# Peptides against a protein of PDB entry 4PN1: the designs that were tried, part 185

Target 1, 261 residues: chain A of PDB entry 4PN1
Amino acid sequence: KIEMNFLNKPIVPDTTKVISNFLTHYLITEPVEHVEIEAKLGTLIDLETQNRFEFPVMNETILNPEFNLRTRFESDMTASEHKYLNEFLNQAFRDSQKPGRLPFAYKHTKQVDLFYETEDNSRDKIRVSKNQSDNQVLACVKKRRVADLFLYCPNDAFDIRISISDELPVSMPSGNQQPSLTRLKDRVGYVHQEIKIDLTKTTQNDPVYDTTERHELEVEFGNIADLRDRAQKAKDGMEAPLFRRVQLFMDNVRILRREHS

## One batch from the design tools (peptide; made by RFdiffusion4, then SolubleMPNN)

Design b1_p26_5_s2 (from b1_p26_5, 10 letters changed)
Fold by OpenDDE base, seed 5:
Structure b1_p26_5_s2 (fold): chain B 261 residues (1-261), chain A 26 residues (1-26)
Amino acid sequence: as target 1 above (261 residues)
Amino acid sequence: MEEEERRREEMRKLLEEMRREEEEEE
């Protein structure tokens, strides 16, 4: 009989602990009411060189937010990378439909996001999302970015930003208000074990500037209530359920950030 | 049996949709 280690117990990676603590803070300690928790694939850019930053580390590393590293995060990828990931996820979807597997769910959505300025001139805009086909309102929210955690991944194609956001449902803007910005989103969504993986093509038309297109991949916790319950249990001394869920999330992220043509 | 058949048909349609989407992106 083989044992896992000299204690014959699972060991929790430090990354899992750090992320779990980060999540617990915004789920339980200073709870965000309408929390969204997502990881985006992208690149940590050195502000001086405008190239990917080269940190003196050799593996996946959570950056300490207490340090000003003079970096920015670009949540974008090339069209070819995005296409590759789409093909990869499509194959993963197909494979998951086989007997003995847990299946993916799949959804393709095309929506328009209309952004409105708030009356209080806050930095936070109201986003009205509508279905492109019938203009049905899907959501009206004020999204506030609460916190970010950055992972530098020197061995992978992408770095990661984990973001905590508050998506506050708000009333529709007045009928006389014009949107300050309009974005078209073509989103392909995959869900596996309540982890959402979205590939999004965003098109922004600016009357003054050229049309810009962005390609994003995001991984999101699809069951916040369950995650909050796990975080509460962790605060109460039972950390294993939270660690398992965070590890699942991160393993999915790790798979995706390694995929390249 | 009817529920299983419906699920299979839904899955078939979904797979066909995915294939069409892939072809349109090429």
Scores: peptide ipSAE 0.000, ipTM 0.325, DockQ to the pose 0.009
Fold by OpenDDE base, seed 2:
Structure b1_p26_5_s2 (fold): chain B 261 residues (1-261), chain A 26 residues (1-26)
Amino acid sequence: as target 1 above (261 residues)
Amino acid sequence: MEEEERRREEMRKLLEEMRREEEEEE
C-alpha cells in the first residue's frame, strides 16, 4: 500500500499558500471593490544589466515585494512567441471539445482604447473601450494598479507578474475632451473553467513617439465573486476551496510559460 | 549608510516612475 506522505493527507505547495494569502488580502482584508486579478507573462529585467534578472534560485520563486530588487517587468514577447502560443491554445481548444473534456470558449475581439486625463489631474486616466467595428462603447473605467506579485521562473521562457487592479466604472469624459492616447487591441480570448487566457496585439500611436506594437499574454480570474467567496471561507478557516482555485490558475500559467517557439 | 540609503531612495523613485509608465502602458 502506498500513501501520499506520513500523514496520508494532501499538502498544499507553499507557492499556492503565498499567492492565496496575497489574494485574500485584496479580496477580503483590504478589499478592492472592482478588483481585477491577472497574471501576465513577461520578463523580469535587471535594471543594472538590462538583461533578464538572475537570482540565485533554481525554480519558480515568488519575489518578496518588500525588497527592492532593482528590476522592471516587461510584459512583451516576440511575434513568434505570441504566434506559437496562439497555435498552442488553438490546439488545446480543439482537444477540449472532445468527449469527456470540459470545453474552452473562444472569442476574438478588436477594440480601441481611448485614454483621457481626469479633471482632478490625477495620475489615473479614464479608459474608454470601443468596439472597432461599430464604435460601440464596451467600457468606461478608471483603472488603478493596486499591487503586484512577481514570480521569477528561471527554467521557463517567461517570468510572471500577478497584478491586483481596481477598475472603477466612471462616466464618459466630456465631449470636448480629446484623448491623450489611443490604443488598438486585437484580442483572442480563451476561457476554460472560468479562467480567461487572452492573447493581445496592441498597437499604440503616440504623437511624440513612434508607433509601438506589443504582444501580450494574460491569465485572469473570470469569476471574482466566486474567488472572493473562497477567500472569505479561507479567512474563516476553510482554505481548501481557495487553494484549489489558485492552484488551477497557477497550473494554467505554468503550462503557458513553459511553451516557447 | 547614507549612500546606501540614497541609492535605495533613488531606486525607489525610479521603480515608482517605471510602475507609472507601465500603468500608462496597460
Scores: peptide ipSAE 0.019, ipTM 0.421, DockQ to the pose 0.043; fails the geometry check
Fold by OpenDDE base, seed 1:
Structure b1_p26_5_s2 (fold): chain B 261 residues (1-261), chain A 26 residues (1-26)
Amino acid sequence: as target 1 above (261 residues)
Amino acid sequence: MEEEERRREEMRKLLEEMRREEEEEE
């Protein structure tokens, strides 16, 4: 008879534990009220070289936020990489519709985001999101990024930023106020087991600069209430449900960051 | 020491600017 290990119990990867603790802090210990939790694919850039950061590790590594590594994170990819990921996810969607599988849900959204300055000149802008086709208001929020956790992935095409944000619903700006920024978003969304995967093409028109296009991939926890419940159980000594959910999330991220044209 | 402190302060400002840009990007 073969056993898993000398305890004959499943073992949780250290990465899963670290991320779980990070999430538990902002879900339970110092709870964010309207929390959004997402991972973005991108590149850790060394501020000195302006190239991808080179850390002396050989595999996926969570960076300690207490250390200043003189890096920035660029949440962007090439159009070619983005197209490849879209094709990959489309195939995954199709395969998931087969008998015996859990199916993906699919949604394509085109929206315009209008950013407005606040009356108090706070750093946080009000974002009004509208559907591009009929100008129907989808949301009016003030988003604040609360915390980040960075994963350096030397063996993969992308590094990862996990972000905790507070997305506060707010009242619409006054009708006489002009937006400071307008952004077009073309988003293709996939949902599997309440994990959201979004491919977004963002077009920004700057009056001074030429139109810029960004290509992003994000992975988000689609059921925050369930995640918060799991985090509470973890605080109460039952960690397994939280670990399983974080493991699922991270495995999806790991699949995606390895894909390249 | 003054040059190192200046560099640290410049880096902090740069990181804050980058964070603002990222927040505006999201």
Scores: peptide ipSAE 0.019, ipTM 0.426, DockQ to the pose 0.041
Fold by OpenDDE base, seed 4:
Order: structure tokens, then C-alpha cells, then sequence
Structure b1_p26_5_s2 (fold): chain B 261 residues (1-261), chain A 26 residues (1-26)
């Protein structure tokens, strides 16, 4: 007979605990009302070298947000990497449709994001998202990034930024306001067990800057209410449901960040 | 000490600018 360990009980990885605590803070302790929680694949860049950050660790490491490591996070990948991930997810989608599996849901959306300056010149812009096909308003929000947690992943193709954002629904800008920025988004979305995986090609036309294309992969908690409930239970001493959900989320992230062309 | 503090302040400003740029990119 084999046991898991000398207690014969599951052990929670420290990474799971740290992330769970981070999430609990912004879900329960200082709750963000309209919270979005996502992980982006990208690269931690050393500001001094302009190369990928080199930290004296050999595996996935959560960076302490209290320390300025003189890094920036670039949430971008090459078109080839993005294509590879799309093909990978397409295959995963197909495989999940087989009997005995939990199926992926798939959604392809093309939207335009219009950014407007706020009257009070606040740093936060109003984003109006419209469906590109019918111009239907999908959302009008003021998004504020509340907190970031960075994972340095030296053995993987990508590092990870987990972000807590507040997406405050706001009224549509006045008809006389012109957008300061227009962004086209081509998004392929996969949902599995309420975890959203989005591949997004973003084209930004800035009148001041050249047209830039970005290729992003995001992993998002698709059921915030459930996550908040789990976080509350964790705060009340029942941590297992939250840990399981965070582990699921992180395992999906880990799968994706290891995939490269 | 003044040069190190200056570098820290410059880096802080740079990071704040980068954060703003990232927020604008979102």
C-alpha cells in the first residue's frame, strides 16, 4: 500500500497558499467590488539589461511585490508562439469533446475598444467595448489595476503576471467625446471548468505611435462569485475549496506557459 | 547616498510611468 506522505494527507504547495492569500485579500479583506482576476503570459524584463530577468532561483517563484526588482512585464508573445498556442488549445478543445471528458466551450469574438478620458482627468480611462460585427455595446467600464503578482518561471517560455483589476461599470461617455484610443481585439476564448483562456490579437492605432500589434494569452477566473465564496470559506477556516480552485487555475497556467513552438 | 537616492527616485518614476503605460495598454 502506498501513501501520499507520512500523514497520508494532501499537502498544499506553498505557491498555492501564497496566491490564495493574495486573492483572499482582494476578494474579502479589502474587497474589490467588480473584481477581475487574470493571469497573463509574458516576460519579466530586467530594466538594466533589457533582457529577460535573471533571478537566482531555479523554478517558479512568486516575486515579493514589496520589493522593486527593477523589472517590467511585457504581456506579449510572437505571432508564431500565439499561433502555436491556438493550435494547442484547439486540439485540447477537440480532445475534451470526447466521451468521458468535460468539454471546453469555445467563443470567437471580434471587438473594438474605445478609450475615453475622464472629465476629472483621472488616470483611469473609460473603455467602451463594442462588437465589431454589429456595433453592439458589450461593456462600458472604468478599469483600474489594483494589484499584481509576478511569477518568475525560469524553466518555461513565459513568466506570469496575476492581476487584480476593478472593472467599474460606468455610464457611456457623452456623445461629443472622441476616443483617445481605439483598439481592435480578435479574441479566441476557451472555457473549461469556469476557467477562461483567451488568445487575443490586439491592434492599436495610435495617432501618435505606429500601429502596434500584440499577441496575448490570458487565463481568468470565470466565476468570481464562486471564487469569492471559496475565499470567504477560507477566511472562515475552510481553505480546501479555495486551494483546489487556485491549483486548478495555476495548473492551467503552467500547462500553457510551457508550450512553445 | 544622494546618487543612490536619485537613482532610486528615477527608477520609481520610470516604474510609475511604465505602470501608467501598462494601464493605458489594458
Amino acid sequence: as target 1 above (261 residues)
Amino acid sequence: MEEEERRREEMRKLLEEMRREEEEEE
Scores: peptide ipSAE 0.019, ipTM 0.431, DockQ to the pose 0.042

Design b1_p26_5_s3 (from b1_p26_5, 16 letters changed)
Fold by OpenDDE base, seed 1:
Structure b1_p26_5_s3 (fold): chain B 261 residues (1-261), chain A 26 residues (1-26)
Amino acid sequence: as target 1 above (261 residues)
Amino acid sequence: SARRRERERRMRELLEKMKEEEEKKK
């Protein structure tokens, strides 16, 4: 007979606990009302060398936000890496449609994001998202970045940024206001067990700079209400439901960051 | 990607060096 360990009970990885505590803070302790929680694949870059930061660790490591490591995070990948991940997710989608599996949902969207300055000249811009095909308004929000948690992943193609954002729904800007910035987004979205995985190609036209294209992959918690409920239970002493949900989220992120062309 | 292949190569090289050092201590 094989047992899990000498207690024959599940053990929670420390990474799961640290992330769970981070999420609980912004879900319950100092709650963000319209919270978005996402992980982006990218690269931690050393500001001094402009190369990937070389941290003296051999595995996935959560960086302590109290320490300034003089790094920036680039949430971008090559077109070939993006294509490979798209093909990988397409195969995962097909396999999930088989009997005995939980299926992926799939959505392809092309949208235009229009950014408007606020009347008070605040740093936060109003974003109006429209469908490219029929110009229907999809969303109008003011997004504020609240906090970031960085994971250095020396064994994988990408490092990870987990971000907490506040997406406040706001009224449409006045009809006479012109957008300060316009972005085109081509997004392929996959949803499995209420975890959203998005591949996005973003095109931005700058009048001074040539057209820039970005390739991003993000993983998002699709059910914030459920996550908040789990976080509340964790604060009340029942941690297992939150740990299970965070573990699921992180396992999906780990699968994706391990795939490479 | 080329970046990932380089990272994997460096990690394999490091692991091999660690194994060699452990064998020298026996």
Scores: peptide ipSAE 0.023, ipTM 0.492, DockQ to the pose 0.040; fails the geometry check
Fold by OpenDDE base, seed 3:
Structure b1_p26_5_s3 (fold): chain B 261 residues (1-261), chain A 26 residues (1-26)
Amino acid sequence: as target 1 above (261 residues)
Amino acid sequence: SARRRERERRMRELLEKMKEEEEKKK
């Protein structure tokens, strides 16, 4: 008979614990009301060299936010990488439709985001999202970035930023107000076990600068209520449900960050 | 991806160096 270890019990990796504690803080301890929790694929850039930062580690590691590392995170990839990931996810979608599997859900959306300045000139802009086809309003929110957790991934194509955001629903701007910025978004969304995976192509027209395109991949917790319930249980001493959910999330992120063209 | 290939190359080189050092100690 083979046992898992000398205790014959599952052990939770430190990465899972650290992320779980991070999430619990903003779900339960200092709760964000309209919380969005997502991981973006990208690159940690050294501000001095403008190249990818090199940390003296050999595997996935969570960076301590208390240290000023003089880095920025670029949440972008090449068009070819983005296309490859789209094809990869399309195949994963098809495979999941087979008997005995849990199926992906799929959605393709094209939207325009209009950004408006607030009357108080606050740093946070109002974002109005509309469907490109019929101009229907999808959302009107004021988004605030609350916290970030960075994972340096030396063995993978991408580093990871996990972000906590507050998306506050707000009233529509006055009819006389003009948007300060407009972005077109072409988004392909995949959902598996309430984890959302979005591939987004963003086009921004700047009157001074040429049209800029960005290619992003994000992984998001699709059921915040369930996640909050799990976090509450964890705080009460039952950590296993939260750890399992975080492990699932991170495994999906790990699969995606390892893929490359 | 060129970036991934370069990282994999560096890791392989490091592993090879480590093996060589272990063999020299024998």
Scores: peptide ipSAE 0.023, ipTM 0.477, DockQ to the pose 0.037; fails the geometry check
Fold by OpenDDE base, seed 4:
Structure b1_p26_5_s3 (fold): chain B 261 residues (1-261), chain A 26 residues (1-26)
Amino acid sequence: as target 1 above (261 residues)
Amino acid sequence: SARRRERERRMRELLEKMKEEEEKKK
């Protein structure tokens, strides 16, 4: 008979604990009311060299947010990488439809995001999202990024940013207000066990700059209520449900960040 | 991905260097 370890009990990796604590803080301790929690694939770039930052570590490492590391995070990838990931996820979707598996759900959404300045001249903009096909309003929100947690992944194609955002529902801007920015989003969404994986092509027309296209992959917790419940239980001393959910989330992220074209 | 291949190359080089250093201590 083989045992897991000398206690014959599962052990929780530090990465899971740190992320769980980070989430618990913004779910329970200083709760964000309309919280969105997502991980984006990208690259930690050294501001001085404009190359990927090199940390003296050999594996996945959570960076301490209290330190200014003179880095920026670029949540972008090449079109070829994006295409590869799309094909990869399509195959995963197909495989999940087989008997004995939990199936993916799939959704393709094309939307227009209109950004408006707020009346109070706050830095946060109001985003009105509309469906491109019927111009139906999907959402009107004021999104504020509350916190970020960065993971340096030296062995993988991408680094990771986990973000906590407040997505406050707000009233529609006045009819006479013009958008300051318009973005077209083509989003392919995959949902597995309430974890959302979105591949997004964003096109932005800037009057000064050429049309820019961004290719992003994000992984999001699809059931915030459940996550908040798990976080509350963790704070009350029952951590296992939260750890399991965070582990699932991170395993999905790890799979994706290892893929390459 | 070119970026991944480069990262993997650097990691392999580091591991090889570490191995060489260990062998020199013998």
Scores: peptide ipSAE 0.024, ipTM 0.502, DockQ to the pose 0.042; fails the geometry check
Fold by OpenDDE base, seed 2:
Structure b1_p26_5_s3 (fold): chain B 261 residues (1-261), chain A 26 residues (1-26)
Amino acid sequence: as target 1 above (261 residues)
Amino acid sequence: SARRRERERRMRELLEKMKEEEEKKK
């Protein structure tokens, strides 16, 4: 008979624990009311070299947020990488439709985001999102970045930023205000077990700068209420449900960051 | 792939840097 370890009980990886604790803090301890939790694929850039940051580690490593590492995170990828990931996810979608599997849901959305300055001159802008086809308002929010957790992934194509954001619903800007920034978003969305995977092509028209195009992949918790419930249970001493959900999320992220042409 | 080769290169460079730091302590 073979046992999994000398206790014959499952163990939780430290990565799962650290991320779970990070999430619990902003879900329960200092709760963000309109929380968005997402992981973006990208690259940790060393500000001194302008190249990918190099840490003396050989595997996935959560960076301690208490240390200023003099890095920036670039969430952009090449068009070729983005296309490859799209094809990969399309295949995963097809495979999930087979008997005995849990199916993906698929959605393609084109929207325009209009950014407005706030009256209080806060750094946070109001974002009005509209559907490109009918100009219907989808959302009007003030998004505040609350916290980031960075994962350095030396063996994978991408590093990871996990972000906690507050998306506060706000009133529409006055009709006399002009947007300071406009972004066109072409988003392909996949949902599996309430985990959202979005491939987004963003075209930004800046009045001062030339038009910039970005290619992003994000993984988001699709059921925040369930996640909050799991985090509360963890705070109360039952950690397993939260760990399982975080493990699922991270496994999806790990699959995606390993895929490359 | 070119990416795999680049990752392997970076890993080798990282290992070399680690060795250099150990030698400096000595």
Scores: peptide ipSAE 0.021, ipTM 0.527, DockQ to the pose 0.061; fails the geometry check

Design b1_p26_5_s4 (from b1_p26_5, 11 letters changed)
Fold by OpenDDE base, seed 4:
Structure b1_p26_5_s4 (fold): chain B 261 residues (1-261), chain A 26 residues (1-26)
Amino acid sequence: as target 1 above (261 residues)
Amino acid sequence: MEEEERRRKEMEELLEEMEREKELEK
């Protein structure tokens, strides 16, 4: 008989604990009411060198948000990398349809996001999302970035930003208000075990800058209510359900960040 | 000199775009 360790109990990785604690804070301790929790693949860039950030670590490392490391996070990848990930996820989707597996769900969405200034001159902008095909309003929200947690991943193609956002549903802007920014999004979404994986091509027209295209991959918790319940249980002393969900989330992120063209 | 200036300009534009993006998400 083989045992896992001398206690014969599973050990929770420190990364899982740190992330779980981070999530619990914004789910329970200082709760964000309309919380969105996502991880984006990208690159931590050193502002001094303009190269990928170099930290004296050899593996996945959560950066302390209390320290200004003079870095920026670029949530972008090349078109070729994006294509590779799309093909990779397509194959994963196909494989998951086989008997004995839990299947992916797939959705392709093309939307336009219109950004409006708030009437109260708040720094937060109102985003109206519409379906490109029928112009139906998909969402009208005021999104605020609440917190970020950065993971430096020296052995992988991408670094990770986990973000906590507040997506407050709001009324539509006044009919006379013009959008300050328009953004086209072509999103292919995969859902597996309530974890959402989105590949998004964003096209933005700027009057000052050339048309920019961004290629993003994000991983999102698809069931916030369940996650909040798990976080509450964790605060009440039952941490295992939260740890399991965070571990699942991070394993999916880890798979994706290792892939590149 | 011209290539360096181009790269500098591109980087400045990128940084400005990133700042604007942050403002949009705030």
Scores: peptide ipSAE 0.000, ipTM 0.249, DockQ to the pose 0.034; fails the geometry check
Fold by OpenDDE base, seed 3:
Structure b1_p26_5_s4 (fold): chain B 261 residues (1-261), chain A 26 residues (1-26)
Amino acid sequence: as target 1 above (261 residues)
Amino acid sequence: MEEEERRRKEMEELLEEMEREKELEK
């Protein structure tokens, strides 16, 4: 007979625990009211070299936020990488429709985001999101970045930023106010087991600078209420439900960050 | 004591399920 280990008990990976504790803090300990939790694929860039950061580790590693590593995170990829991921996810979608599988949901959305300055000239802008086809208002929010957790992934195509944000619903700007910035977003969204995967092409027109395009992939927790419940249970001593959900989230992220053209 | 034992058992069962799922991917 073979046993798992000398205790014959399952072990939770340290990465899962660290991320779970990070989420629990902003879900329960110091709760963010309108919390958004997402992972973005991108590149940790060394500010000194302007190249991908090189850390003396051989696998996925959560970076300690208390250390100033002199890095920035670029949440972008090439058009070809983005296209490849789209094709990959399309195939995953098709395969999930087969009997015995849990199916993906799919949605294609085109929206325009209008950014407005606040009356108090605060750093956070008001974002009005509208549907491009009918100009219907989808959301009006003030987004505040609360915290980031970075994962350096030396063996994969992308590094990861997990971010905690507060999306505060606010009233529409006055009719006399002009947007300071306009962005067009073409988003292809996939949902599987309440985990959202979004491929987004963003186009920004600058009157002074050339039109810039960005290609992003985001993975988001689609059921915050459930996640908060799991985090509360973890705080009360039952950690397994939270660990399982975090592992699911991270496994999806790990699949995606390994893919490239 | 009983509550702690119950919670431990529940956690072990869930963790075992997680390990089984990983094996199915191979």
Scores: peptide ipSAE 0.020, ipTM 0.382, DockQ to the pose 0.016
Fold by OpenDDE base, seed 5:
Parts: sequence; structure tokens; C-alpha cells
Structure b1_p26_5_s4 (fold): chain B 261 residues (1-261), chain A 26 residues (1-26)
Amino acid sequence: as target 1 above (261 residues)
Amino acid sequence: MEEEERRRKEMEELLEEMEREKELEK
């Protein structure tokens, strides 16, 4: 008979604890009402070299936000990388449909995002999302970035930014207002165990500048209510449910960030 | 039964999109 360890109990990775605490803060301690929690694949760029930063660590490491590391995060990837991830997820989707597996859900969405300036000169813009096919309004929100947590992943193709955002539903802008920015989004979404994985191609047309295309992969907690409940339990001394959910989330992120062509 | 039908539809949509993308890449 084999035991897990000398206590015969599961051990939680330190990364899971740190992330769990981070999430608990914005779910429970200083709760964000309309919270979105997502991880984006990208690259930590050294502001001096404009190349991927090299930290003196050998594995996945959460960067301490108290330190100015003189980095920026670029959530873009190449079209080839994005395509590879799409193919990878398509295969994962197919495999999950087999008997005995929990299936992926799949959704392809094409939308237009219209950004409007706010009357109060807030840095936060109002985003109106519409379906490209019928111009139906999907959402009207004011998104505020609340906090970020960066993971440097030296052994993987991508670094990770975990972001806490507040997506406040707001009323539609007045009909006389013109959007300051328009973006086309082609999103392929996969959902597995209430974890959302989105591949997004964003096209931005600038009348002055050439059309820019961006490729992003994001992993999002699809059930915030459940996550908040788990976080509350963690605050009350029962941490296991939260740790399990965060571990699942991070394992999915880890799978994805390792994939590259 | 509804869930199975949904899954079937999702699979079909994915496969169709994959085929279309493959054709565009030729």
C-alpha cells in the first residue's frame, strides 16, 4: 500500500496558496461586485531590452507586486502560436466527448466591441459589445482593472497575467456619442468544468494606422458565485475547496502555456 | 437527451468550422 506522504494527506502547492489568497482578497475581503478573474498567456517584457525578461528563477514564479521589476506584459502571441493552440484545444474537445470523460462545451462568437469615453473623464471606457451577425447588443459594461498577478514561467512558451477586473453593467451611451474605438473580436470558446478557455482574434481598424491584429488566449473562472463561496469558506478556515478550484484553474493554464509550435 | 443533443451540435459546429478553416488555408 502506498501513501501520498508521511501524513498521507494532500499537499497544496505554494503557488496555489498565493493565488488563493490573492483571489480571496478581491472576492471576500475587498469584494469586487462584478468580478471577472482571468489568466492571459503572454510575455513579460523587460522594458530596457524589450525582450522577454529573465528572472533568476528556474520555474513558475509569482512575481511580488511590491517590487518594480521594470517589466510590461504583452498578452499577444503570433498567429502560428494561436493556431497551434486552437488545434490543440480542438483535439482536447474531441477527446473529451468520449465516454467516461467530462465534455467540453464549444462556442464560436464574432462580436464588435465599441468603446465610448465616459462623461466623467474616467480612464475607464464603456464597452458595448454587439453580435456581428445581427448587431444585437450582448453587453454594455464599464471594465475596471482592479489588480494583476504575474507569473514568470521560464520553462514554458508563455508567462501569465492573472487579472481581477470589475465589469460594471452600465446604461448604453447616448445615441449622439460616437465610439472612440471599434474592435472586431473573433472568439472561440471552450468550457470544461466551468473553466472558460477563449482564443480571441482581435482586429482593430485605425483610419490613420494600418489594421492591427491581436491573438490572445485567456482562461477564466466561469462560476464566480461558486468561487466566492469557496473563498468565503477559506476565510472561515476551510481552505480545501478553494485550493482545489484554484489548482484546477492553474493546471489548465499550465497545460496551455506549455503548448507551442 | 437535451444535453447529448447539445453536445452533438457543438461537435458538429466545431468540425464544420475546422473544415472551413482548413479550406481557407489551402
Scores: peptide ipSAE 0.029, ipTM 0.522, DockQ to the pose 0.010
Fold by OpenDDE base, seed 2:
Structure b1_p26_5_s4 (fold): chain B 261 residues (1-261), chain A 26 residues (1-26)
Amino acid sequence: as target 1 above (261 residues)
Amino acid sequence: MEEEERRRKEMEELLEEMEREKELEK
């Protein structure tokens, strides 16, 4: 007979605990009311070298936010990498439709995001999202980035930024106000077990600068209410449900960051 | 700079909380 370990109990990876604590803080301890929690694939860039940062570690590592590492995170990837991930997810979608599997849901959306300055001259802009096909308003929010947690992944194609954001619903800007920025988003969305995976092509028209195009992949918790409930249970001493959900999320992220052409 | 500083403080508080939790497990 073989046992898992000398206690014969499951062991939670330290990474899962650290991330779970990070989430619990912004879900329960200092709760963000309209919280969005997402992981973006990208690259930690050393500001001195302008290359991918090199840490003296050999595996996935959560960076200590207390240290200013003089890095920036670039969430952009190449068009070829983005296409490869799209093809990979399409195959995963097809495979999930087979008997005995939990199926993916798929959605393709095209939207325009209009950014407006706030009257109080706050750095946070109002974002109005509209459907490109019928110009219907999808959302009007003031998004504030609350916190970031960075994972350096030396063995994978991408590093990870986990972000906590507050998406506060706000009233529409006055009809006389012009947007300061316009972004076109072409988004392919996959949902599996309430985890959202979005491939987004963003085109930004800057009147001063040339049109910029970005390719992003994000993984988001699709059921925040459930996650908050799990975090509360964890705070009350029952950590297993939260750990399981975070593990699922991170496994999906790990699958994606390892895929490259 | 001000937003980054705020985020840094919030993260420091989080780390302190994580350390406190570790001490309670001991």
Scores: peptide ipSAE 0.000, ipTM 0.224, DockQ to the pose 0.052

